# Ledger of designs, part 87: peptides against a protein of PDB entry 6A30

Target 1, 150 residues: chain A of PDB entry 6A30
Amino acid sequence: AQDADNVLQPIMDLLDSNLTLFAKICEKTVLKRVLKELWKLVMNTMERTIVLPPLTDQTMIGTLLRKHGKGLEKGRVKLPSHSDGTQMIFNAAKELGQLSKLKDHMVREEAKSLTPKQCAVVELALDTIKQYFHAGGVGLKKTFLEKSPD

## One batch from the design tools (peptide; made by RFdiffusion4, then SolubleMPNN)

Design b2_p22_1_s4 (from b2_p22_1, 10 letters changed)
Fold by OpenDDE base, seed 5:
Structure b2_p22_1_s4 (fold): chain B 150 residues (1-150), chain A 22 residues (1-22)
Amino acid sequence: as target 1 above (150 residues)
Amino acid sequence: AQRAVERLQEALEKLEKELKEK
């Protein structure tokens, strides 16, 4: 349980910050797509944090997410006038593209066999993250979370 | 873990509210 909390807390803090930003800039459909990409990113991050030495991966994830989040701040979020809706969708699509590129830059190390302890941590962390992303029905569908290949 | 879930649910509820208000 404590190991799961140590892995989850930095991820949760990062997710909260990013989700707040994405909700401000994305329409509902785009936000759902962003959440799906974040889900994949979190799964990859957890896999690395549990399988790899924890300290280097947390720092890399924080750096990677900060690097991509800074690209979003430069746009003075002017409240979109009606003509700005298309530009907002374009910006949101561009941001999604950047998130996809970030996923590709997350170098998967060779899949090491997990110890029973690591498996238990993964299971607990996965359940927690599924609950997080579902968010009582306002987030991702349970069906998607359960059937996700990531 | 449970506290983290609760915090995240609250954050997502706020986000949903913000999306509905836009």
Scores: peptide ipSAE 0.049, ipTM 0.553, DockQ to the pose 0.308; fails the geometry check
Fold by OpenDDE base, seed 2:
Structure b2_p22_1_s4 (fold): chain B 150 residues (1-150), chain A 22 residues (1-22)
Amino acid sequence: as target 1 above (150 residues)
Amino acid sequence: AQRAVERLQEALEKLEKELKEK
């Protein structure tokens, strides 16, 4: 449980920060797509974090998030005029694109057989993340979350 | 984990509210 929390906390902090921004700037259809991409990203990040040695886990997630999150400075995104909203969506899409590129650059470490402990952490984390993204039905569909190959 | 889920749920609820208001 504690190990799962340690893995999830950085991811959740990132999600909380980004979801609030995305909620403000994205249209409903765009937001759904963003949520799907975030789901994939979270699954991939979680898999890598659990496969990586425990000592590097926080630093890698933190570094990955910090390198790509530095663009999300605390700047009060002034509610942009119509033109500014498009720019914000573009910036958000660019950030998501950078996260996707990060996925490609992170060498899929060969599916190292997870230890039983690692498997338990993965299962707990997956359940938690599924519940989070489902959010009582307001988020992603349960069927999507269960059938996701990620 | 439960606190994390609650935080995420709150964030998603806020998101849903914002989406409904748009």
Scores: peptide ipSAE 0.060, ipTM 0.572, DockQ to the pose 0.297; fails the geometry check
Fold by OpenDDE base, seed 3:
Order: C-alpha cells, then sequence, then structure tokens
Structure b2_p22_1_s4 (fold): chain B 150 residues (1-150), chain A 22 residues (1-22)
C-alpha cells in the first residue's frame, strides 16, 4: 500500500495541476486531445516508475514537475491569451517528445518481468488512473482507455 | 491507496464541474 502511494502521489499532483489548467484554456475537442496525450504520458511515467530503479524516476518526475510548477508560482492567473494557450500546448508536446526519446533509451534494458508485487501495484494504479481520465463520463471513453497500447 | 482515491475523486469532481460549465 505505501509503495503504491509513493508512486501515485507525484502523478496525481501533476495531473491535478495540469488538468485544471487545461480545462480552463481548452475547448472540449482540444481538451480531449490533450487528455489522450496526458494518458500516454502517465502510462509511460508509471511504467518507468515501477520498472526502473527508484533513483532515476524521482529525478525524471521531479524534472517534469519542476518544468510545470515554475509556471504556477506567479499567482496572477492571467487568462492565457489564445497565444499563451498555444504555447502551453507546444510546451506540453515538446515535453512529450523528450519523454519519447527517453523511452528509446530505456527499451535497451531487458524487459524485466514485473514481480507479483509490482504487478499488483500496476493494476491498482491503472484502475485509479482509468477512473481519473474517464472523469465520470466527461473525459476519455472507457473503451479507449482499455484498448490503449500504452 | 485510500487517500489517493479520495484525492482523485475530488479532482474528478472539479474537472466534471468545469467541463459542465463550458
Amino acid sequence: as target 1 above (150 residues)
Amino acid sequence: AQRAVERLQEALEKLEKELKEK
């Protein structure tokens, strides 16, 4: 239980911060696309956090959180102009691109079979994240979440 | 696990509210 909480807490903090911001700035169609990209990001981050040794993951999650957190400190929620929203999407896409490059470096480590304990943590985390992204039916479709190759 | 579920539920409720208001 404590191990699952340690893995999920940073992910939940990231999701809460980003989804609130994206829900404010994006139209429904754009928001759905952003949610799909965030789903991929979360799945990749969770896979790395559970499969990789703890030391490398804390630095990666910390770097991702720091890059997003620096935008939150200046408390003037200037309603991002249309230009600011586009720049935020561009920055998110750039970060996803960097994560994809990191995945290519990780594919080199042998597909270590997850231990039964790690599998149980992954299953619990996946169910929780699926519920989060489904958002009571206003988020991503359950069929998309179940069929996602991520 | 229970705290994570509660936090997710709160985040979901906020997101649902914001999406319904748009």
Scores: peptide ipSAE 0.040, ipTM 0.550, DockQ to the pose 0.161
Fold by OpenDDE base, seed 4:
Structure b2_p22_1_s4 (fold): chain B 150 residues (1-150), chain A 22 residues (1-22)
Amino acid sequence: as target 1 above (150 residues)
Amino acid sequence: AQRAVERLQEALEKLEKELKEK
C-alpha cells in the first residue's frame, strides 16, 4: 500500500494540476488527444518508478514531473485565452514528446523482472489510473486504456 | 491508497463535469 502511494502521489499531482486545466481550455476531441498523451506519460513514469530503486524514484518522478510540470506553476492562472490554450497544448505535447523519447533510452536497460510485490503495486496503480482516464465514460475508452502498448 | 482514491474521485468528478458541459 505505501509503495503504491509513493508511485501514485506524483502521478496524481501531475494529473490534478493539468487535466482540470486542459478540460476547461480544450475542445472535447482535443482533450481526448491530450488525455492519450498524458496516459502515455503516466505509463512511462510508472515504468521508470518500478525499474528504479525506491529512493531514487521519488526524486526522479518528482524531477521528471517537475521538469515537465514546472512550466505551469509560475504565474497567476489567468485562464488563457483560446490562443493561449493552443500554445499550452502545444507545450504540453512537446513535453510529453520529450518524455516519450526518454522511454526509448530506458527500454534498453535490462527489463528486470518485477518482483511479485512490484507487479501488485503496478496493477493497483494501473487500475486506478485507468479509472481516472476513463472518467466515468466521458474520458478515454476502456479499450484504449487496456490495449495501450505504453 | 485511500487518499489517492479520494483525490482521483475528485479529479474524475471535475473532469466529468467539464466534459459534459462541452
Scores: peptide ipSAE 0.051, ipTM 0.566, DockQ to the pose 0.191

Design b2_p22_2_s1 (from b2_p22_2, 14 letters changed)
Fold by OpenDDE base, seed 5:
Structure b2_p22_2_s1 (fold): chain B 150 residues (1-150), chain A 22 residues (1-22)
Amino acid sequence: as target 1 above (150 residues)
Amino acid sequence: DEEAQKIREKFLSARQAALDKA
């Protein structure tokens, strides 16, 4: 339980902050695109953590997610004015583009085996994240989520 | 905010379920 919480809490903080902002300023199609990019970022971060033994600690997953997520964070979340909204969308799109490029520079080493405990934590975390992104059907499609590496 | 709120609600539910299993 504690290990899963250590992973899930940072993810929740990152995703909630970003999605709250984007849900306010983006139309539905743009929001879905944002969700897909966040999904890819989360999956890439988790995959990297599994492949790189020094990063297998749950706290490292959270740290990496927070580090990358800060590129999307804006100041105090407020309802933008009509004029401010356009600029915010433009900035958010640029920031998302930068994050998507940054992940491509993530070097992976040869995958090492996880302990049974680590495997269980990762599986629980992945299931939770999939449910989060699906959000009862208002988020990403299950078929899209299942195509990602577990 | 409605879609974001639904996502948060589902996440919290899933988180609790995961914590119960871990």
Scores: peptide ipSAE 0.150, ipTM 0.744, DockQ to the pose 0.404
Fold by OpenDDE base, seed 4:
Structure b2_p22_2_s1 (fold): chain B 150 residues (1-150), chain A 22 residues (1-22)
Amino acid sequence: as target 1 above (150 residues)
Amino acid sequence: DEEAQKIREKFLSARQAALDKA
């Protein structure tokens, strides 16, 4: 439980700030699109952390998410106007686009098999994130979340 | 689980507020 919480906390902190903002500024269709991109970002980050040699899995996920989320942190102070919201979405999309390019450069080092404990932590983390993105039905569809390559 | 629940509640609250303004 504690290990899962440690892995989840950086992700949840990033998502809370960003999703709260996007929920306020985006129409339903736009919000869903943003959520899909954020989901991809989170999944890609987790995949990289799992595939990359164990740097302390927690630090890498948190660092990767923070590095990619840093563009969004600057928005903390002022409630962006609707025009600012569009720019934020564009910036977020641009950052996500850069993440996809990074996937091609990651040498598949031999996937060091996660220990059973690490697997359990990742599974718990994934379930929690899926529930978060579903947001009681107002977020992403369960079918979309389940099709994401685990 | 409690922290995740709090975040979900914030997200839902924010979304509802956006819908109420539309």
Scores: peptide ipSAE 0.138, ipTM 0.671, DockQ to the pose 0.053
Fold by OpenDDE base, seed 2:
Structure b2_p22_2_s1 (fold): chain B 150 residues (1-150), chain A 22 residues (1-22)
Amino acid sequence: as target 1 above (150 residues)
Amino acid sequence: DEEAQKIREKFLSARQAALDKA
């Protein structure tokens, strides 16, 4: 659905930018760990977006993710020397940490029950994100993705 | 790194496949 795509595009663009960077600088084991943390962050952000009516505005999620993601894109992927790779991971972890702090400042507004349409969009969005993180089997395991609290 | 490139390509492919189903 067009509505799901509109919600997903900002998230996917951020994830693609970050994952492209991480895939270049991280070994497979580190990349998987980063993916797990990103998954948790995305799930937490989506959960809050669902619970917070103002964040149902596609622009707010995109803006929040973009404000924090712009810090990562400007990281000129110079193939960092081994020392620079660690700094990039640290910076990325710091940015992820800032996104986590944004979590704590989001006032739990009254959990408005999602309309059936909104529920369908969220379900579709979640399935899409799960598929993205699974990445045809090279990403996160399905069992890990399915155990994430819906 | 060829392995990193393959991982990226699979992520992008999975994204596109998911969007095509939506």
Scores: peptide ipSAE 0.152, ipTM 0.731, DockQ to the pose 0.514; fails the geometry check
Fold by OpenDDE base, seed 1:
Structure b2_p22_2_s1 (fold): chain B 150 residues (1-150), chain A 22 residues (1-22)
Amino acid sequence: as target 1 above (150 residues)
Amino acid sequence: DEEAQKIREKFLSARQAALDKA
């Protein structure tokens, strides 16, 4: 439980910040599309975190999240004018793009087989994230979440 | 705005429920 929480907390903090913003600025149909893209990003990130040795990735994800998180702290949420909303979407898209590019530089270290303990932590983490994205039925459909490559 | 608020509340509730199980 504690190990899963340590992995989940940075992801959840990132998701909460982004989803809160998107839920405010996006129409329902756009929000669902954003959720699908975020889901893909999270799944791809988790897949890589599983393939990469746990010690280096927590530090890199933590450092990357910390480096990006420092930029978000100073913005007193002034109600974004229409122009500010576009810039925020652009910045969020840029951040998502940077996370996607980080994909290519993460050295495919040899797929170390997860220990049974690590598998259990990952399964718990995945179930938690699926529940979060489902959001009691207002988010993504269970059928969509289950078809995602686990 | 009300629908967006309901979505946010459900996300927060789901997060809390997930954390309570972890």
Scores: peptide ipSAE 0.177, ipTM 0.753, DockQ to the pose 0.441; fails the geometry check

Design b2_p22_2_s2 (from b2_p22_2, 14 letters changed)
Fold by OpenDDE base, seed 3:
Structure b2_p22_2_s2 (fold): chain B 150 residues (1-150), chain A 22 residues (1-22)
Amino acid sequence: as target 1 above (150 residues)
Amino acid sequence: KKEEEEIRKKFRDSYQKKLDAA
C-alpha cells in the first residue's frame, strides 16, 4: 500500500489539478472527452514505462502527443478556442511526462522484466487509477476502462 | 461552481477509498 501510494501520489496530484482546470472551462460532454484522452495518455505512459527500454522522457512524450494529438484534432472537440484547448492538453501531457518519477520508482531493477513484487504494485496502481477515473459513476464507464489495454 | 466541486469531490473520494482499502 505505501509503495503504491508513493508512486501514485504525484500522478493523482497532477490529475486533480488538470481536472479542476478542465471542469471550469468545459461542458459535461467535453469534460468526458477530455477524461478519455487523459485516460489514454496515462495508460500509454504506464505501458511505455513498463514495456519499453528507457527512452528519454522528451521522446516518449513527443511520440504520445503526436499519436494522440492527431486524434483529438479530428474529434471536433469544440473547445472554446482550438488553440487553447490543444495547448492545454499539450501542457497536461508534458506534465504527465514528469511521470519519469513513476518510471524511476517502478523501474529500479532490470528494465527487461518486472519482478513479482513490481507486478503487484503495477496491478494495484492500475486498479487505483481505474477507480479514480470512474469516480463513483460520474466519470468514465467501467466498460471503457476495462477495454483499455493493460 | 457547485457542480464542478461535486464532480471533483467524487474523484477525490474514489481515490481515498481505494488507498484506505489497500
Scores: peptide ipSAE 0.134, ipTM 0.692, DockQ to the pose 0.586
Fold by OpenDDE base, seed 2:
Structure b2_p22_2_s2 (fold): chain B 150 residues (1-150), chain A 22 residues (1-22)
Amino acid sequence: as target 1 above (150 residues)
Amino acid sequence: KKEEEEIRKKFRDSYQKKLDAA
């Protein structure tokens, strides 16, 4: 639990900050869409951090963020300020891209298979993040969270 | 503002509940 909290706390702080921003600027339906995109970003970042060898190249996170950022631009997000909201989401996604720091905590050893202990921490972390995004039913649906390609 | 805080609270409570259970 403590190890998982140490890994998750920076992520949760960032997510809380982003949620505060999105809750102010987004209607409920838009917020759900934003949450889905954030979920995808978090899951993709975690997957790459855990499964892929240490991509030394920050360029992949940038590319992922750019790909997701472009997807959000095409979405008719009724943001009160179109340019500002999209930029804020992009910036939030960019900050979430710093989840690469999760690599330093979860993957101490480059390119080695996770130890059973590390696997348990990752599972706990994933369950915690799923629960966070579900938010007692006001967030994302469980079925959506479970279908995420783990 | 009240709705925003309620949403944030539910997210935080969900997170904390999972940490306390682990």
Scores: peptide ipSAE 0.149, ipTM 0.706, DockQ to the pose 0.652
Fold by OpenDDE base, seed 5:
Structure b2_p22_2_s2 (fold): chain B 150 residues (1-150), chain A 22 residues (1-22)
Amino acid sequence: as target 1 above (150 residues)
Amino acid sequence: KKEEEEIRKKFRDSYQKKLDAA
């Protein structure tokens, strides 16, 4: 749906950018941890957006994620050559720490009531994001995604 | 680079598949 796409595009752009970065510097296990932290960040951002005024919902998701994602971009610039695997792992661990801190700064607010249309968009968005993070089985496990507070 | 692109493609394909189905 067009409405869901409009909401999700900023998230997907950020995720694609970050995944590009971490796929270059992380081994498979570290990448999985990055995905978990990104998942938490996305969920917390969506929760916060839902409690904000409806007029800012679409813009707020992208803005919040982009604002926090700037820390990762700074990390990207400091990455060593791909020839240094040890340094890459160290940098990946540092970036994971930054993601965790960003998540912890997202304060939970009281949720507002949603219209039926908003509920449908949120449901579609959540399902799309879950599918994205699962990535045909190469990403996060479905059991992990279903246990996440959404 | 090839492995990276393959991983990214799977994520993008999963996203697009869901949007097309909705």
Scores: peptide ipSAE 0.158, ipTM 0.712, DockQ to the pose 0.657
Fold by OpenDDE base, seed 4:
Structure b2_p22_2_s2 (fold): chain B 150 residues (1-150), chain A 22 residues (1-22)
Amino acid sequence: as target 1 above (150 residues)
Amino acid sequence: KKEEEEIRKKFRDSYQKKLDAA
């Protein structure tokens, strides 16, 4: 659990921040769409992060994710307190765009095999993220979360 | 704001619950 938490915490912080933004401005159906895009982004980012850099240990995964998470935090768009809904949506879209750009910056290197321990941590991490996105049923459907994004 | 916090709480609770179970 602790190892998975170390890996996930930066992602969860990012997700919570974005979720806060979208929950303010989006109705339920729009929020679900946003969650789907965030899910795809997270899965893709994790896949690339796991496959590409020499992830020699669990800390490397966490470090990479943290590095990317910190990069996103610095680029975080602040919403004006008195902005209209249109401006808020625009800012939210900008945030999503920035997240998508992060996906593109992940360079594919030679796939290194994860150790069995690393695999277990990744599996736990994925399960935790799925649980997060499901949010007791108010988030994404389990069937959607079990599908690997193309 | 209240609705937002309720949504966020459900996400956070789900995350925490999974971590506690592992």
Scores: peptide ipSAE 0.144, ipTM 0.705, DockQ to the pose 0.659

Design b2_p22_2_s3 (from b2_p22_2, 12 letters changed)
Fold by OpenDDE base, seed 4:
Structure b2_p22_2_s3 (fold): chain B 150 residues (1-150), chain A 22 residues (1-22)
Amino acid sequence: as target 1 above (150 residues)
Amino acid sequence: SEEEKKLREKFLSSYQEKLKAA
């Protein structure tokens, strides 16, 4: 549980903030597109964070995300009452950009196989993220999420 | 708003469930 929390917390905080914002301001079809792009970004970031750098422990991904994700808005976005939709989108895009930058900070190393324990943590994290993106059917389709590279 | 609410609820439920399973 603790290992999974260390991996999930930084990612899920960012996702919660961004998806909450987008759900408020986007039409359904636009939201689906945003979700798809965000899904790709998250998967790509996780893959690089887990596979490329050597995982010395199960908390490494969480540590890296916390280190490079400092300044990311955690939790639900409290939008200023006077912010226009453009400013909201800009702020959300900036937050997503930070996640992308985290990906770019990953040093390309030889892909190392994860230990069975690390694999279990990653699988748990991925399942949680998939369910979040599915959001009881209002988000992405299960079939789409299952076909995504994990 | 309804979509936002559903997203948040499913996030929290899933996250809690997965933490318990880990």
Scores: peptide ipSAE 0.051, ipTM 0.590, DockQ to the pose 0.445
Fold by OpenDDE base, seed 2:
Structure b2_p22_2_s3 (fold): chain B 150 residues (1-150), chain A 22 residues (1-22)
Amino acid sequence: as target 1 above (150 residues)
Amino acid sequence: SEEEKKLREKFLSSYQEKLKAA
């Protein structure tokens, strides 16, 4: 439980912050598209994190998330003028794009077979994220989440 | 805002449940 929490908490904090923002600024149809892209990003990030030694990646993801999450501080989300909402989406997309660049620097270390414990943590993480993205049926369809290359 | 609150609530409930089960 604690190991899974340590892996999940930074990701979930990022997702909560971003989804909160997107829920405020996006229409339902746009929100679904954003959720799909976030899902792909999370899955890709997790896949990479799984392939990489767990210790170095937690620190990098946590550091990246912490550095960028501080910018989303207490700014009273003034109802973004139409221009501000676009900029916020752009900034969020840029942050997500930086997670993709983390890919290029993460040397494909040899796919070390995950220990059974690591597999269990990953499974728990994936299930939690899937459930979060499904959000009791208001988010992504369960069928879409299950078809992702797990 | 209501849809946002619902999403957050579902997230928190799910996350807490998974933490308890692990």
Scores: peptide ipSAE 0.044, ipTM 0.585, DockQ to the pose 0.479
Fold by OpenDDE base, seed 3:
Structure b2_p22_2_s3 (fold): chain B 150 residues (1-150), chain A 22 residues (1-22)
Amino acid sequence: as target 1 above (150 residues)
Amino acid sequence: SEEEKKLREKFLSSYQEKLKAA
């Protein structure tokens, strides 16, 4: 329980903040596209967290997520003018692009076999995130979430 | 938006349920 919460809480805080922002600035069709990209990002981040560093480096996920989150804290959300919304999407895409570059530099070290405990934590985390993205049917379809490589 | 509120409410309910089960 506590270990799963420690892993999930930073991810959920980031997702809540980003989805709240995107829901305000995006039309419904754009929001669905953003949700799909966020889902891919979360899945890739979890895969890397599971595959690359031992679960002890909570600091790296937190730092990656915080480096992206620090831009959101200080700015009074001035309702971005149409130009500002485009720039925010561009910046978010640029940040996502940097995360993809981090993928290329993170040499797939041999997938250290997760311990059974780590597997259970990951399964719980994945289920929670799937439920979040599904959001009782208003978010992503279950079929889309299940087709994502687990 | 009403859709945003529904997303957030469903998230919070799901997350709380998982925390109780763990």
Scores: peptide ipSAE 0.046, ipTM 0.584, DockQ to the pose 0.458
Fold by OpenDDE base, seed 1:
Structure b2_p22_2_s3 (fold): chain B 150 residues (1-150), chain A 22 residues (1-22)
Amino acid sequence: as target 1 above (150 residues)
Amino acid sequence: SEEEKKLREKFLSSYQEKLKAA
C-alpha cells in the first residue's frame, strides 16, 4: 500500500489539478479528448518508470511532474476568455508533445525486469488509475482502458 | 461543475478503497 501510494500520489496530484482545470474550461466532448490524451501520457510515463531503475525514477518523475505542475499553480483562475481556453489547451498539448519527444531521447536502458514486488505495485497503480479514468462510467470506457499497453 | 465534483468524488472513493486493500 505505501509503495503504491508513493508512486501514485505525484501522478494523482497532477491529474487532480489538471482535470479540475479542464473540467471547468472544457466542454464535455473536449474533456473526453483531453482525458484520452492524459491517459496516454500517464501510461507512457508509467511505462518509462517501469523500465528505468527504481531510484532514478522517483526523482525524474517527481522532477518532470514538478516542472509541469509548477506552471499551473501560479495562474489565478481568472475565468479565461474563450481565447485563453484555446491557448491553455494549446499549451497543454505542447507540454504533452514535449513529453512525447522526451521518449525518443531517453536511452532505453535495458528494461530491468521488475521484481515481483514492483510488478504488484505497478498492477495496483494501473488498476487505481484505470478506475480513476473510468470514474464509475462518467470517464473513459473500460474497453478503451483495457486496450492500453500494460 | 457537478460533473467535475462527481468525477473527483468517484476518484477519491476508488483511491481510498485501493489503499485499504493493499
Scores: peptide ipSAE 0.048, ipTM 0.585, DockQ to the pose 0.466

Design b2_p22_2_s4 (from b2_p22_2, 13 letters changed)
Fold by OpenDDE base, seed 5:
Structure b2_p22_2_s4 (fold): chain B 150 residues (1-150), chain A 22 residues (1-22)
Amino acid sequence: as target 1 above (150 residues)
Amino acid sequence: SKEEEEIRQKFLDARKAVLDKA
């Protein structure tokens, strides 16, 4: 649906930009770790956006990003680039946090429950994102993507 | 390594395929 595309396109553009950069600079093992952390971040962000009532969305995503950013900081992924790879991941995660603006487009304030149309959009979005992270089998395993991000 | 570059290219190509299908 055109509505799903409008919601997905900004997310996919952001993911594509960040993952293109990571694919160029990261070793395979490091890239897989980055993919796993990004997947968890995306899933947690989507889940909170859908399930949690509109707490000031920017603050929640910002807090999540900061909390996950700190977790990534402890894992000094020695990115071979002279720039602190942790800072790059943090910045990428911060940019993903701008997806909070996507909530304003998807969640009309009034409906505590997603409409059937919104559910369909979310399902399509999740499927597309899963396919993107799977990347034809060279990315994350399907079994990992099907598990709860917990 | 050459193998690593091939894997990276496969990753990039696979992502493009998803984006084009979406």
Scores: peptide ipSAE 0.434, ipTM 0.881, DockQ to the pose 0.276
Fold by OpenDDE base, seed 2:
Structure b2_p22_2_s4 (fold): chain B 150 residues (1-150), chain A 22 residues (1-22)
Amino acid sequence: as target 1 above (150 residues)
Amino acid sequence: SKEEEEIRQKFLDARKAVLDKA
């Protein structure tokens, strides 16, 4: 449980920050599209994290998320004018895009077969993320989340 | 809007539920 929390917490913090922003600025249909893209990004990031030794990647993801998470100050983002909302989405997308670039620097270390313990942690993490994205039915459909390549 | 806040709260609740189980 603690190991899963250590893996999930940085991702969840990033998701919360972005989802809070998107929920404020996006209409429901736009929010669903954003959630789908976030889901893809999270799945791709997790897939890469699974392929990488869990210990080194937690520090890198945590460090990257910490560096960028500090920039999203709890600032009462005054709902900026319509132009500012687009810029905020762009900035959020850029921050998410930096998570994708982390892929290129993460040397594909040889796909070490995850230990059974690591597999269990990943499965728990995936289930948690699926539940988060489903959000009691207001988020993504369960069928969509289940079709994601496991 | 009220709907946006409801969606946000559902995400926060889902997160809390996960964190409480972990």
Scores: peptide ipSAE 0.107, ipTM 0.669, DockQ to the pose 0.375; fails the geometry check
Fold by OpenDDE base, seed 1:
Structure b2_p22_2_s4 (fold): chain B 150 residues (1-150), chain A 22 residues (1-22)
Amino acid sequence: as target 1 above (150 residues)
Amino acid sequence: SKEEEEIRQKFLDARKAVLDKA
């Protein structure tokens, strides 16, 4: 559990902060779209974590999350005017796009095979993330989550 | 909002369930 929590904590903190903000500013249909994009981002990030050597995983996730997380902490959530909400979505989309582009530039070093222990941790982490995005039926559909690459 | 709180609560419940299994 502790190992899974260590892997999940940075991702969950990011998701909790962002989803709280998006739930406040987005309409229901927009929120679902945002959830789908965040799901893709999380899955891609986890895929990289699995493929990359363990030493780079904590530092890279931490660095990637720090680089993107630093922008959200300083903003005293003044309820952005409607114009500010659009800009926030645009910035979030830009950040998501940059993370996607970073995937293409990261030289896939030889995928170190996960140990059985690491596999178990990743499975637990994935299940937790799927449950989070499903959110008891108010989020993404289970069928959508199961079709996503593990 | 009610929806926001529901999402957050389900997240926390999911995380707790994982932590309780180990």
Scores: peptide ipSAE 0.121, ipTM 0.689, DockQ to the pose 0.432
Fold by OpenDDE base, seed 4:
Structure b2_p22_2_s4 (fold): chain B 150 residues (1-150), chain A 22 residues (1-22)
Amino acid sequence: as target 1 above (150 residues)
Amino acid sequence: SKEEEEIRQKFLDARKAVLDKA
């Protein structure tokens, strides 16, 4: 439980920081698009973390996501009125860009296999994240969530 | 918003379910 929480907490921080903003200012279709991009970003980050030998443990996954999640929090601007939606989207995009840059700079090396325990933690985390993004049907489609991001 | 709260609540529920079973 604690190991899963170590992974889930930073993801929660990341998702909450961005999705709260977009849920307030975006129409449903736009929100879905944002969710898709965020999903891809999270999955790509996790994938690279798992593949990269120095980062192939649950602690590093959690640390990496937490580090970037905290970075997003530091950049959090208080939401003004709905009239400033464009600027808010721009700011949120900049925050998300930090994680995307990380992905681009991560070099994939020879993949090390995770231990069964590590795999279980990752699987639990992934299932939780999928449920979050699906949000009882108001978020992303299950079919999308089951696909590997490009 | 209602949508924001729904997304958040679903996440919290999922997280709780995982943590309670693990």
Scores: peptide ipSAE 0.123, ipTM 0.691, DockQ to the pose 0.434

